# Ledger of designs, part 86: peptides against a protein of PDB entry 3V4O

Target 1, 234 residues: chain A of PDB entry 3V4O
Amino acid sequence: DQPLAKDKVALLIGNMNYREHPKLKAPLVDVYELTNLLRQLDFKVVSLLDLTEYEMRNAVDEFLLLLDKGVYGLLYYAGHGYENFGNSFMVPVDAPNPYRSENCLCVQNILKLMQEKETGLNVFLLDMCRKRNDYDDTIPILDALKVTANIVFGYATCQGAEAFEIQHSGLANGIFMKFLKDRLLEDKKITVLLDEVAEDMGKCHLTKGKQALEIRSSLSEKRALTDPIQGTEY

## One batch from the design tools (peptide; made by RFdiffusion4, then SolubleMPNN)

Design b2_p16_7_s4 (from b2_p16_7 with P1A R9F D10S S11P)
Fold by OpenDDE base, seed 1:
Structure b2_p16_7_s4 (fold): chain B 234 residues (1-234), chain A 16 residues (1-16)
Amino acid sequence: as target 1 above (234 residues)
Amino acid sequence: ALPEALQSFSPELPPL
């Protein structure tokens, strides 16, 4: 039988205009593209650009308030980031140089809070670098995650690697979104969909050997972004 | 060397 979502909610964050770090371009277009696609999938989408630490934390808090039992939650982030000890950190635009974990938002902490909401699906699409931040010696002690078997991470790049955007005179997608947008509307299990995106990205001559999609999941059900919302007519 | 057409999402940090 077709899995159903109680509701579908997405928070999209694109950080570009950093104060103390190189500015980015792709997050602008990527957020807009993904917004349009997710809305076609009947997601309630909140899209925000250039958030400070305070604003990011508030946005996440508000996002969490929209989550409940059986709700599909999707968090997309495009911007600077790093990964220490398996924990992903999203960098706000007002982060200092160098930044530390205390200046950033830990994705795994957000996941923990999403699990407490008993969501039906937790999807993280992280278009950020995953290099180790050597300036951050903090070893995060996180509360143990529950075994919910409803978690999907789509990392734009491999562990320890970088994510890239194309330097274009005009507006252009990042590498991840360039391929994701072509398949996002497909009625497929989200992990299968991302696997196909990974294959498509692997054919990109620009980032071959430099950037590859990584999928990390424990999704035990055939859940798709196209799953209908319970109680709605389609 | 990376293609000049690519920009990393990683900030350049000063040496430790």
Scores: peptide ipSAE 0.183, ipTM 0.696, DockQ to the pose 0.576; fails the geometry check
Fold by OpenDDE base, seed 2:
Structure b2_p16_7_s4 (fold): chain B 234 residues (1-234), chain A 16 residues (1-16)
Amino acid sequence: as target 1 above (234 residues)
Amino acid sequence: ALPEALQSFSPELPPL
């Protein structure tokens, strides 16, 4: 039996033109590629580039409003980021140098809010670095998460490690998206799909020992991005 | 093999 989604909604954020940090290139192309693929999967996709803190918070709020019981929610982020105490922080383009948690968006806080919506699936694809930010000593106090068994994190890299983009002849793609895009349309449980992406990425000679996909999941059902929306035939 | 360059998604922070 194939699970059904009430709806499928994705928020894609690509930050590249930072004001006080090095500019990136890959997020533009990566967001574009992922947008195209997710739309083929009948996701309602909102794709945004170069968001300030205010704009990012608003985008997340609007995204959450689209979530409801049984809805598949996918959040993709490409840009600068860090991880402190197991919490992932997405860095807005107007973040100061150095930035702190109050300047950034905490992914785990978003997850909590998604759980409150009783979503059918929560997928986070985080194409960002996961190094500790030593300039932020804040220990976030997060509310306890519910046990919903519908959570998947695809981290472009391991804890404490960096994520990279590959630039060739002026074009740049994130390592993660380079391999994700080749498999994203496959009708497979999302964790299985990501595991295959991890193996593909592991063959990249440029990032061996530098970047590896980490999958963190609590997914008790065989849910796939290809799952049909209730009332819709695929 | 084609020439490729890597760029980290890590922002540059001032020295500690």
Scores: peptide ipSAE 0.207, ipTM 0.709, DockQ to the pose 0.720
Fold by OpenDDE base, seed 5:
Structure b2_p16_7_s4 (fold): chain B 234 residues (1-234), chain A 16 residues (1-16)
Amino acid sequence: as target 1 above (234 residues)
Amino acid sequence: ALPEALQSFSPELPPL
């Protein structure tokens, strides 16, 4: 039996033109390439670049409004970020220096809200650093997550480590997207697909000992990004 | 082939 999605919705955020932090290049290309790929997979895609805190919160709110029972939700983020105590924080372009959790968006909080929508699948692709932010001593008190067994995290790097982009004369991908884009259209369980991406990235001599893909999942069903939308003929 | 140079996504933070 082929699993079905009620709908497939993706929010892609690429932050690069930071006001108080180093500018990035990869998010521009990465968002555009991922947008094209996800649209080929029949995702409804909202792609946004260089969002302020206010704009990011609004984008997430609008994204959540599109989610419902059985919908596949995918959140992609490329930009500056940090991880404190297992909680991932996406940094808006207008974040102060230094930034704290109140200036950022907590991914796990978004996950909680997605669970309330009774989604069929929750995928997070986070192309950001996961280093500790020493300026933020807050331990987030988050509501307990439900046991939904439909969650997949693809972290571009290991816990406590950095994510990198390729320095090129022109526009280039981040390391994560460089390998993800080659496999994203494959009809495989999403965790299997990401595992293969991890192996491909692991063969790159530039990132050995510096960046490795981490997959964190609780997925009890064979769900793929290629799963057909209910009511559509494939 | 990938270029030899990488840039970190880590922001520059002032010293504590």
Scores: peptide ipSAE 0.186, ipTM 0.708, DockQ to the pose 0.676; fails the geometry check
Fold by OpenDDE base, seed 3:
Structure b2_p16_7_s4 (fold): chain B 234 residues (1-234), chain A 16 residues (1-16)
Amino acid sequence: as target 1 above (234 residues)
Amino acid sequence: ALPEALQSFSPELPPL
């Protein structure tokens, strides 16, 4: 029995030109490459670069409006970030230095909102650091998540660790995207696909002991990014 | 071959 998506929608955010933080390079090309790949998978893709807090919140709101029962939702973020108490925070380009949770977007809060839409699949690909922000002492009190068994997190790095980009004279790539792009079109359960990406990344001498992909999932069905959209033939 | 230079996605924060 082939799983079906009612629709497939992706929001890709790449933040690189920070005002008060070091500039990045990889998000530009990473968002571009991922956009092209997801479109080949028949995702409706909204790709945005260098978003302020206001713009990011609006983008997420618009993304959520496209979600509904059975829809596959994918959120990709490349940029600065941090993790406090198991909550992942995406940093807008206009975030102050230092930033706090109130300046950032909480991924787990977005997940909660996605669950309310009764989506068929929720995928988060987070290409950001996961170090603790010691300047943010806020313990977020989030509502308990529903048991939907359709959640996949692909963290570019492990807890407390950093994500990296490759430095070139020209365009740079994030380590995560470098390996993800080679497998993203494979017709495999998304967790299996990411596991293979993790192995590929682990073979890279540059990231050994520095960056490792973490997969956190509760996915009870064989859902793949290649799953056809309901009512369509591929 | 991959270049050896890596840049962290972690922002520079002032000392605590």
Scores: peptide ipSAE 0.219, ipTM 0.716, DockQ to the pose 0.696

Design b2_p16_8_s1 (from b2_p16_8, 6 letters changed)
Fold by OpenDDE base, seed 4:
Structure b2_p16_8_s1 (fold): chain B 234 residues (1-234), chain A 16 residues (1-16)
Amino acid sequence: as target 1 above (234 residues)
Amino acid sequence: MELQSFDPNAPEEPPP
């Protein structure tokens, strides 16, 4: 039986022009490329660049309003970030130096809110560093998650490691997006697709020993980004 | 090809 999505919604955030931190280049191109691909997959895509804390929180709230039972939700983030105690934090462009958890958005909190919407699939693609922030000693208190078996994390890098962008001929792409874009349209279970991306990334001599894709999933059904939307005729 | 880290504490590569 072909899995169906009630709808497909994506929020893409690329932060590059930080006020108190080094500027990035890749998020601009990566967000645009991913936007184009997801639209070809019939996602409703909201793409935003250089968001302040206030704007990021609002964007997430608006994204959550579009989610409902059986909806596929995809969150992509490219920018500065960190991971403390297994929790991923996205850094807004107006974050102070140093930033702390209260200045950032916790991905796992967003996941909790997505679960409340009874989504059909929750996909997180996080193109950020996963190094510990030594300036943040807070232990986040997270709400309990439900057992939904519909969660997929694609981390651009390993725990405690850095994510990189490649600059070539004036263009910059994140390494993760460089390989993801070549496979994203394939009609495959999302975890299988990401596994293939991981293998492709592993062949890159530039990132050997520096960056590797990590897939963390609890996905009991063969769900793909190519799954048709219920009630649509193709 | 040059690699730039997303780590805010990583050294910035000089512009080409």
Scores: peptide ipSAE 0.313, ipTM 0.734, DockQ to the pose 0.675
Fold by OpenDDE base, seed 5:
Structure b2_p16_8_s1 (fold): chain B 234 residues (1-234), chain A 16 residues (1-16)
Amino acid sequence: as target 1 above (234 residues)
Amino acid sequence: MELQSFDPNAPEEPPP
């Protein structure tokens, strides 16, 4: 039987114009491209650029309000970030230098809150570096995640590694989005889709040995971004 | 083409 989503909701955040950190370019184009693709997949998409900590927290709160039992939730982030002890932190544009966990949004905390909504699928696409932040020694005490078997992480890079953007003719795209966009509309289990993206990225000579897609999932059902919304005819 | 790291501490890399 074809899996059904109660609804499909996505929050896309692209941070590039940092106040105290180097500016990025790719998030602008990447958020727009992903927005268009997800809308074709009948996602309700909220796309936001250059969010302060306060604005990011508000955006996440509003996103969570749209989630409910059986809803597909997708969070995309492009910007500066770090990973400490397996926890991913998204860096707001007004974050200090150096930034710490208290200045950032923890993805795993968002996941916990999504699980409380009994979502049908939780997808995180994180286009950020995953290097440790040596200025943050805080070990996040996170509440134990529930075993929901509906979680997919697409990390643009491996643990401890960097993510990159390519600048060409004044425009920049993230390496991750460059390959993701070519497959995102395919009717495949999301983990299979991401695996194919990983293979495509692996052929890129620009990032060979520098950036590789990591897929982390606990997904027991054949869920796809193309899954129809319940009560809709496709 | 230029390759730029998202790492705020990484220098800009020249195109290959």
Scores: peptide ipSAE 0.299, ipTM 0.714, DockQ to the pose 0.450
Fold by OpenDDE base, seed 3:
Structure b2_p16_8_s1 (fold): chain B 234 residues (1-234), chain A 16 residues (1-16)
Amino acid sequence: as target 1 above (234 residues)
Amino acid sequence: MELQSFDPNAPEEPPP
């Protein structure tokens, strides 16, 4: 039987115009293209650019209010970030230099809150670096996650590595979105879809040895972004 | 065509 979503909601955040850090370019185009694709998949999409810490926290709170039992939740982030002790931190545009965990949003904390909503699927697409922040030695104390078997992380790069964008005279995608957009509409289990994206990225001579997609998942059901919303199926 | 790292501490790639 075809899995059904109660609803499908996505929050897309692209941070590029940092105050105290190098500016990025790719998030602008990446958020735009992903928004268009997810809308074709009948997601309710909120797309935001250049969020301060306060604005990011508010956006996440509003996103969580749209989640409920059986809802598919997707969070996409493109911008500066880091990973300490297995926890991913998204960096707001007004973050100080250096930034610390108190200045950033922890993805695993958001996941915990999503689990409390009994969502049908939790997808995180993180287009950021995953290098350790040596200026932050704090070990996050997070609540234990539940065993929900409905979690998928798509990291644009592997642990401890960097994510890249293509610099040219015009606007272009980041490396992750360049390959993701070609497959996102395919009716496949989300982990299978991402695995194919990983293979496509791995075949590119430009990124070979520089950037590789990592999939981290606990998904026991054949859930796809193409799954119909309950009440709309025939 | 050049790659630019999202790492704020990474050096800028020189233009070709």
Scores: peptide ipSAE 0.299, ipTM 0.726, DockQ to the pose 0.576
Fold by OpenDDE base, seed 1:
Structure b2_p16_8_s1 (fold): chain B 234 residues (1-234), chain A 16 residues (1-16)
Amino acid sequence: as target 1 above (234 residues)
Amino acid sequence: MELQSFDPNAPEEPPP
C-alpha cells in the first residue's frame, strides 16, 4: 500500500550574509530551487534567508507547531556549520567568531522535538561543512532519541569534510543541490533517491575526492517525498 | 568555474 502523509511541511534555511564569518552565495539559489521543487510535491514550504540565532530558533519553533502525527517534516539548511561528536550545528548569521554550540542550533535537538510530534517522516538535508569546531570544547548532553524508524539524514558531505559551492556565470550552487534537484521529484523511497544523488555527485570531477554525500537513515517504510497527502484527491 | 568551501574559516568570496 502506498504510504500517505497527513501533511507535508518543510522549513528551508539559507544563511549567507554572515556578520563575523565568510559570506556564501549558493544558499540563495539552492533555497529557491528547493522551494519550487518541494511545492511541486505539495509541501507547505517556509523559506528563510540570513537568520539570526533568535530568528532561527523562532522559525524552528513555528515549524514544529505545524508538525503532528503522520506529518512529513523536512528541514533543509545551507550555510556554515560544524559537527561535534555526531551532533550537527547550524550557524546563525549573527554568530560570533569563534562560535560555540550555545550560539548555534543543534539539529539533533530539533529531531528530538520532531519525534515528540509522532511525525510520519523526518528528513534533514544539511548542506554545510562537517568539520569539528575546535573552539567548542563542550560535550552536548542531549536527551536520548526515541527509537523511531522514520529518520533520514542527507549530509552534503562526509564527516570531517567540507561542502562546496560552484560558481558559474555569476551564479553559485551548492554541489549537493546541483544533483539533488535533478532527482527530487522522482517517485522513489527517499533513501533510494538520495543514494542515486550520491552516485551522481560521485561522478562530478570537480568534487571527486573532496565532497561525497552521506546518507544516514532509520526508515523502515517505503516513504517518498512524492507520497500523497491523506484526504487529497489526485 | 570556481569552487568555494562552506568552511567558516575559508577565505571570503570577493564582492560581486
Scores: peptide ipSAE 0.306, ipTM 0.735, DockQ to the pose 0.675

Design b2_p16_8_s2 (from b2_p16_8, 7 letters changed)
Fold by OpenDDE base, seed 5:
Structure b2_p16_8_s2 (fold): chain B 234 residues (1-234), chain A 16 residues (1-16)
Amino acid sequence: as target 1 above (234 residues)
Amino acid sequence: MKLRSYDPNAPEEPPP
């Protein structure tokens, strides 16, 4: 049977103009291109750039209000970030130097809240570094996640590794989006799609041994971003 | 092509 989505909602965040950290360039282009692609897939897309902590939290809250039983939720983030003890932290543009967990948004906390909405699919695409933040010694005590078997993480890089953007005379993509954009519209299970992106990235001489896509999933059904919305003729 | 790290503490790679 063809899986159906009740609705499809995406929140895209690109942070580049940091106040206390090095500025980035790729998030601008990456968010723009991903927005256009997801709209072709009939996602309701909210795209935001250069969010403060307050604005990021508000954006996530508004995103969660659009989620409900059977809804496909996709969160994309491009910017500075870190990973401590398996928890991913997105860094707002107004974060201090050094930043700590209280200054950042924890992706796993967002996932927990999405699970409470009984979503049909939860996709996280995280284009950020996954290095340990030595200035944050907090051990997050997260509530146990529910067993929903509908979760997919696409990490732009491996655990403990860096993510990169291409330095060009103009604006260019991050490495992750460079390859993701070529496959995103394919009608395939999302984990299969990301696996193909991983292979494409692995063939790139620029990132071989430097950046590799990691897929982490618990997905028991053949869910795709191309799945039609219930009640539509798509 | 040159890469820029998203790690704020990483050194800048020299241009090719």
Scores: peptide ipSAE 0.401, ipTM 0.786, DockQ to the pose 0.525
Fold by OpenDDE base, seed 1:
Structure b2_p16_8_s2 (fold): chain B 234 residues (1-234), chain A 16 residues (1-16)
Amino acid sequence: as target 1 above (234 residues)
Amino acid sequence: MKLRSYDPNAPEEPPP
């Protein structure tokens, strides 16, 4: 039996024009292309660029309001970030230099809030570095996550590693989106889809030994981004 | 073809 989504909602954030950190370029293109693809998959997509801390927190709050029992939630982030003690932090464009956890949004905190909504699927696509932030010695004490079998993390890079974009005279994708976009519309379990993306990325001579996709999942059901929305006639 | 790191502390490589 094919799983059904109550609804499908995505929040896409691309941060590029940092005030106190190096500017990026790929998030603009990546968010745009992912928006188009997710809309083809009948996601309700909110796409935002260059968010301050305040704006990011508001965007997440609004995103959470759209989530409910059985809803598919997808959060995509492209920008600066770091990972401390297994927690992923998204860096707003107005973050200080150096930034700390208090200046950033913790993805695991968002996940906790999504779990409270009893979502059908929680997908996080994090196109950011996963290096430890040595300027932040804070050990976050996060509330324990519930045991839900509906979580998928797609990390653009390995633990402790960097994410990259292609330096081109024009706009180009980040490495993760370059491969993700080619498979995103496939009717496959999301973890299988991401595994194929990982394989494609692994064949790229540009990123061999530099960047590899990591998938972390507790997804026990065959859920796909292509799953139909309940009550919709196709 | 050059890659740009998303690490804000990575050395900046000049554009090609």
Scores: peptide ipSAE 0.407, ipTM 0.790, DockQ to the pose 0.695
Fold by OpenDDE base, seed 3:
Structure b2_p16_8_s2 (fold): chain B 234 residues (1-234), chain A 16 residues (1-16)
Amino acid sequence: as target 1 above (234 residues)
Amino acid sequence: MKLRSYDPNAPEEPPP
């Protein structure tokens, strides 16, 4: 039996024009391409670029309002970020230098809120660095997550490592999206799909020893991004 | 091809 989604909703955020940090380029292309792909998968997609802290928080709040029991939720982020104590922080474009947790959005807090919605699937695709931010000494006190067995993290890089974009005169993808876009439409369990992306990335001479995809999941059902929406003409 | 790090502390390399 193929799992069904009550609905499919995605929030895509690409931050590149930072005020007090180095500018990026790939998020523009990455968000655009991912938007088109997810729409082909019948996701309702909200795509936003260069969000301030206030705008990011509002976007997440609006995203959460669209989630409900059985809904597939996907959050994609491309930009600056860091990881402290296993918590991932997305950096808004107006973040100070240095930035701290109070200036950023914690992904695990978003996950907690998604769990409260009883979603069918929670997918996080985080195209950012995962290095520790030494300027942030805050130990996050997070409530324990529920056991929902419907969570998938696709980290563009491994713990403590950097994410990269292709550098040339024109627009190019980040490394993660370069490989993800080639497989995203495949009708496969999302963890299997990401595993194949990881293999593709590992075979690339540009990324060997430099960037590797990490998949962290607790997914007890064969859920795919291609799963049909309930009540549709499928 | 060259890569640019998303690390804000990484040194900037000139475009190719």
Scores: peptide ipSAE 0.414, ipTM 0.791, DockQ to the pose 0.665
Fold by OpenDDE base, seed 4:
Structure b2_p16_8_s2 (fold): chain B 234 residues (1-234), chain A 16 residues (1-16)
Amino acid sequence: as target 1 above (234 residues)
Amino acid sequence: MKLRSYDPNAPEEPPP
């Protein structure tokens, strides 16, 4: 039986023009291309660039308001970030140097809030570094998650590793988006799709030993980004 | 081709 989504909503954030940190380039292109692809998949897409802490928190709040029972929620982030004790932190453009957890948005906290909405699918695509931030010794106490079996994390890189973008004279993708964009429209279970992306990335000689896609999932149903929306003609 | 790290503390590589 074909799984159905009540609705499909995506929040895409690309941070590149940091005030106190090195600027990036790929998030501009990556957000743009992903926006176009997700719209072809009938996602309602909110795409934002260069968000301050205040703006990022507001964007997440607005995103959560669009979520409800059975809705597919997708969060994509490209920018600076770090991972401490298994918690992923997205860094706003106005974050201080050095930044700490109180300056950043914790992805796992967002997941908890998404679970409260009884979403049908929660997908996180995190195109950021996963290195430990030694300037932040805070151990966040997170609320307990419930068992929903509808969670997929696509990390652009391995734990403790870096994410990269291609240096080019013109506009170029990050490594993760370079491969993701070629398969995103395929009618496959999202974890299978990401596994194929991982294999494609693994064949790239530029990132061998530097960056590899990590999939972390608890998904008990064959849910795909191509799943139709309930009540729509298809 | 060269790569740019998203690590804010990584050394910058000159553009090609």
Scores: peptide ipSAE 0.415, ipTM 0.792, DockQ to the pose 0.647

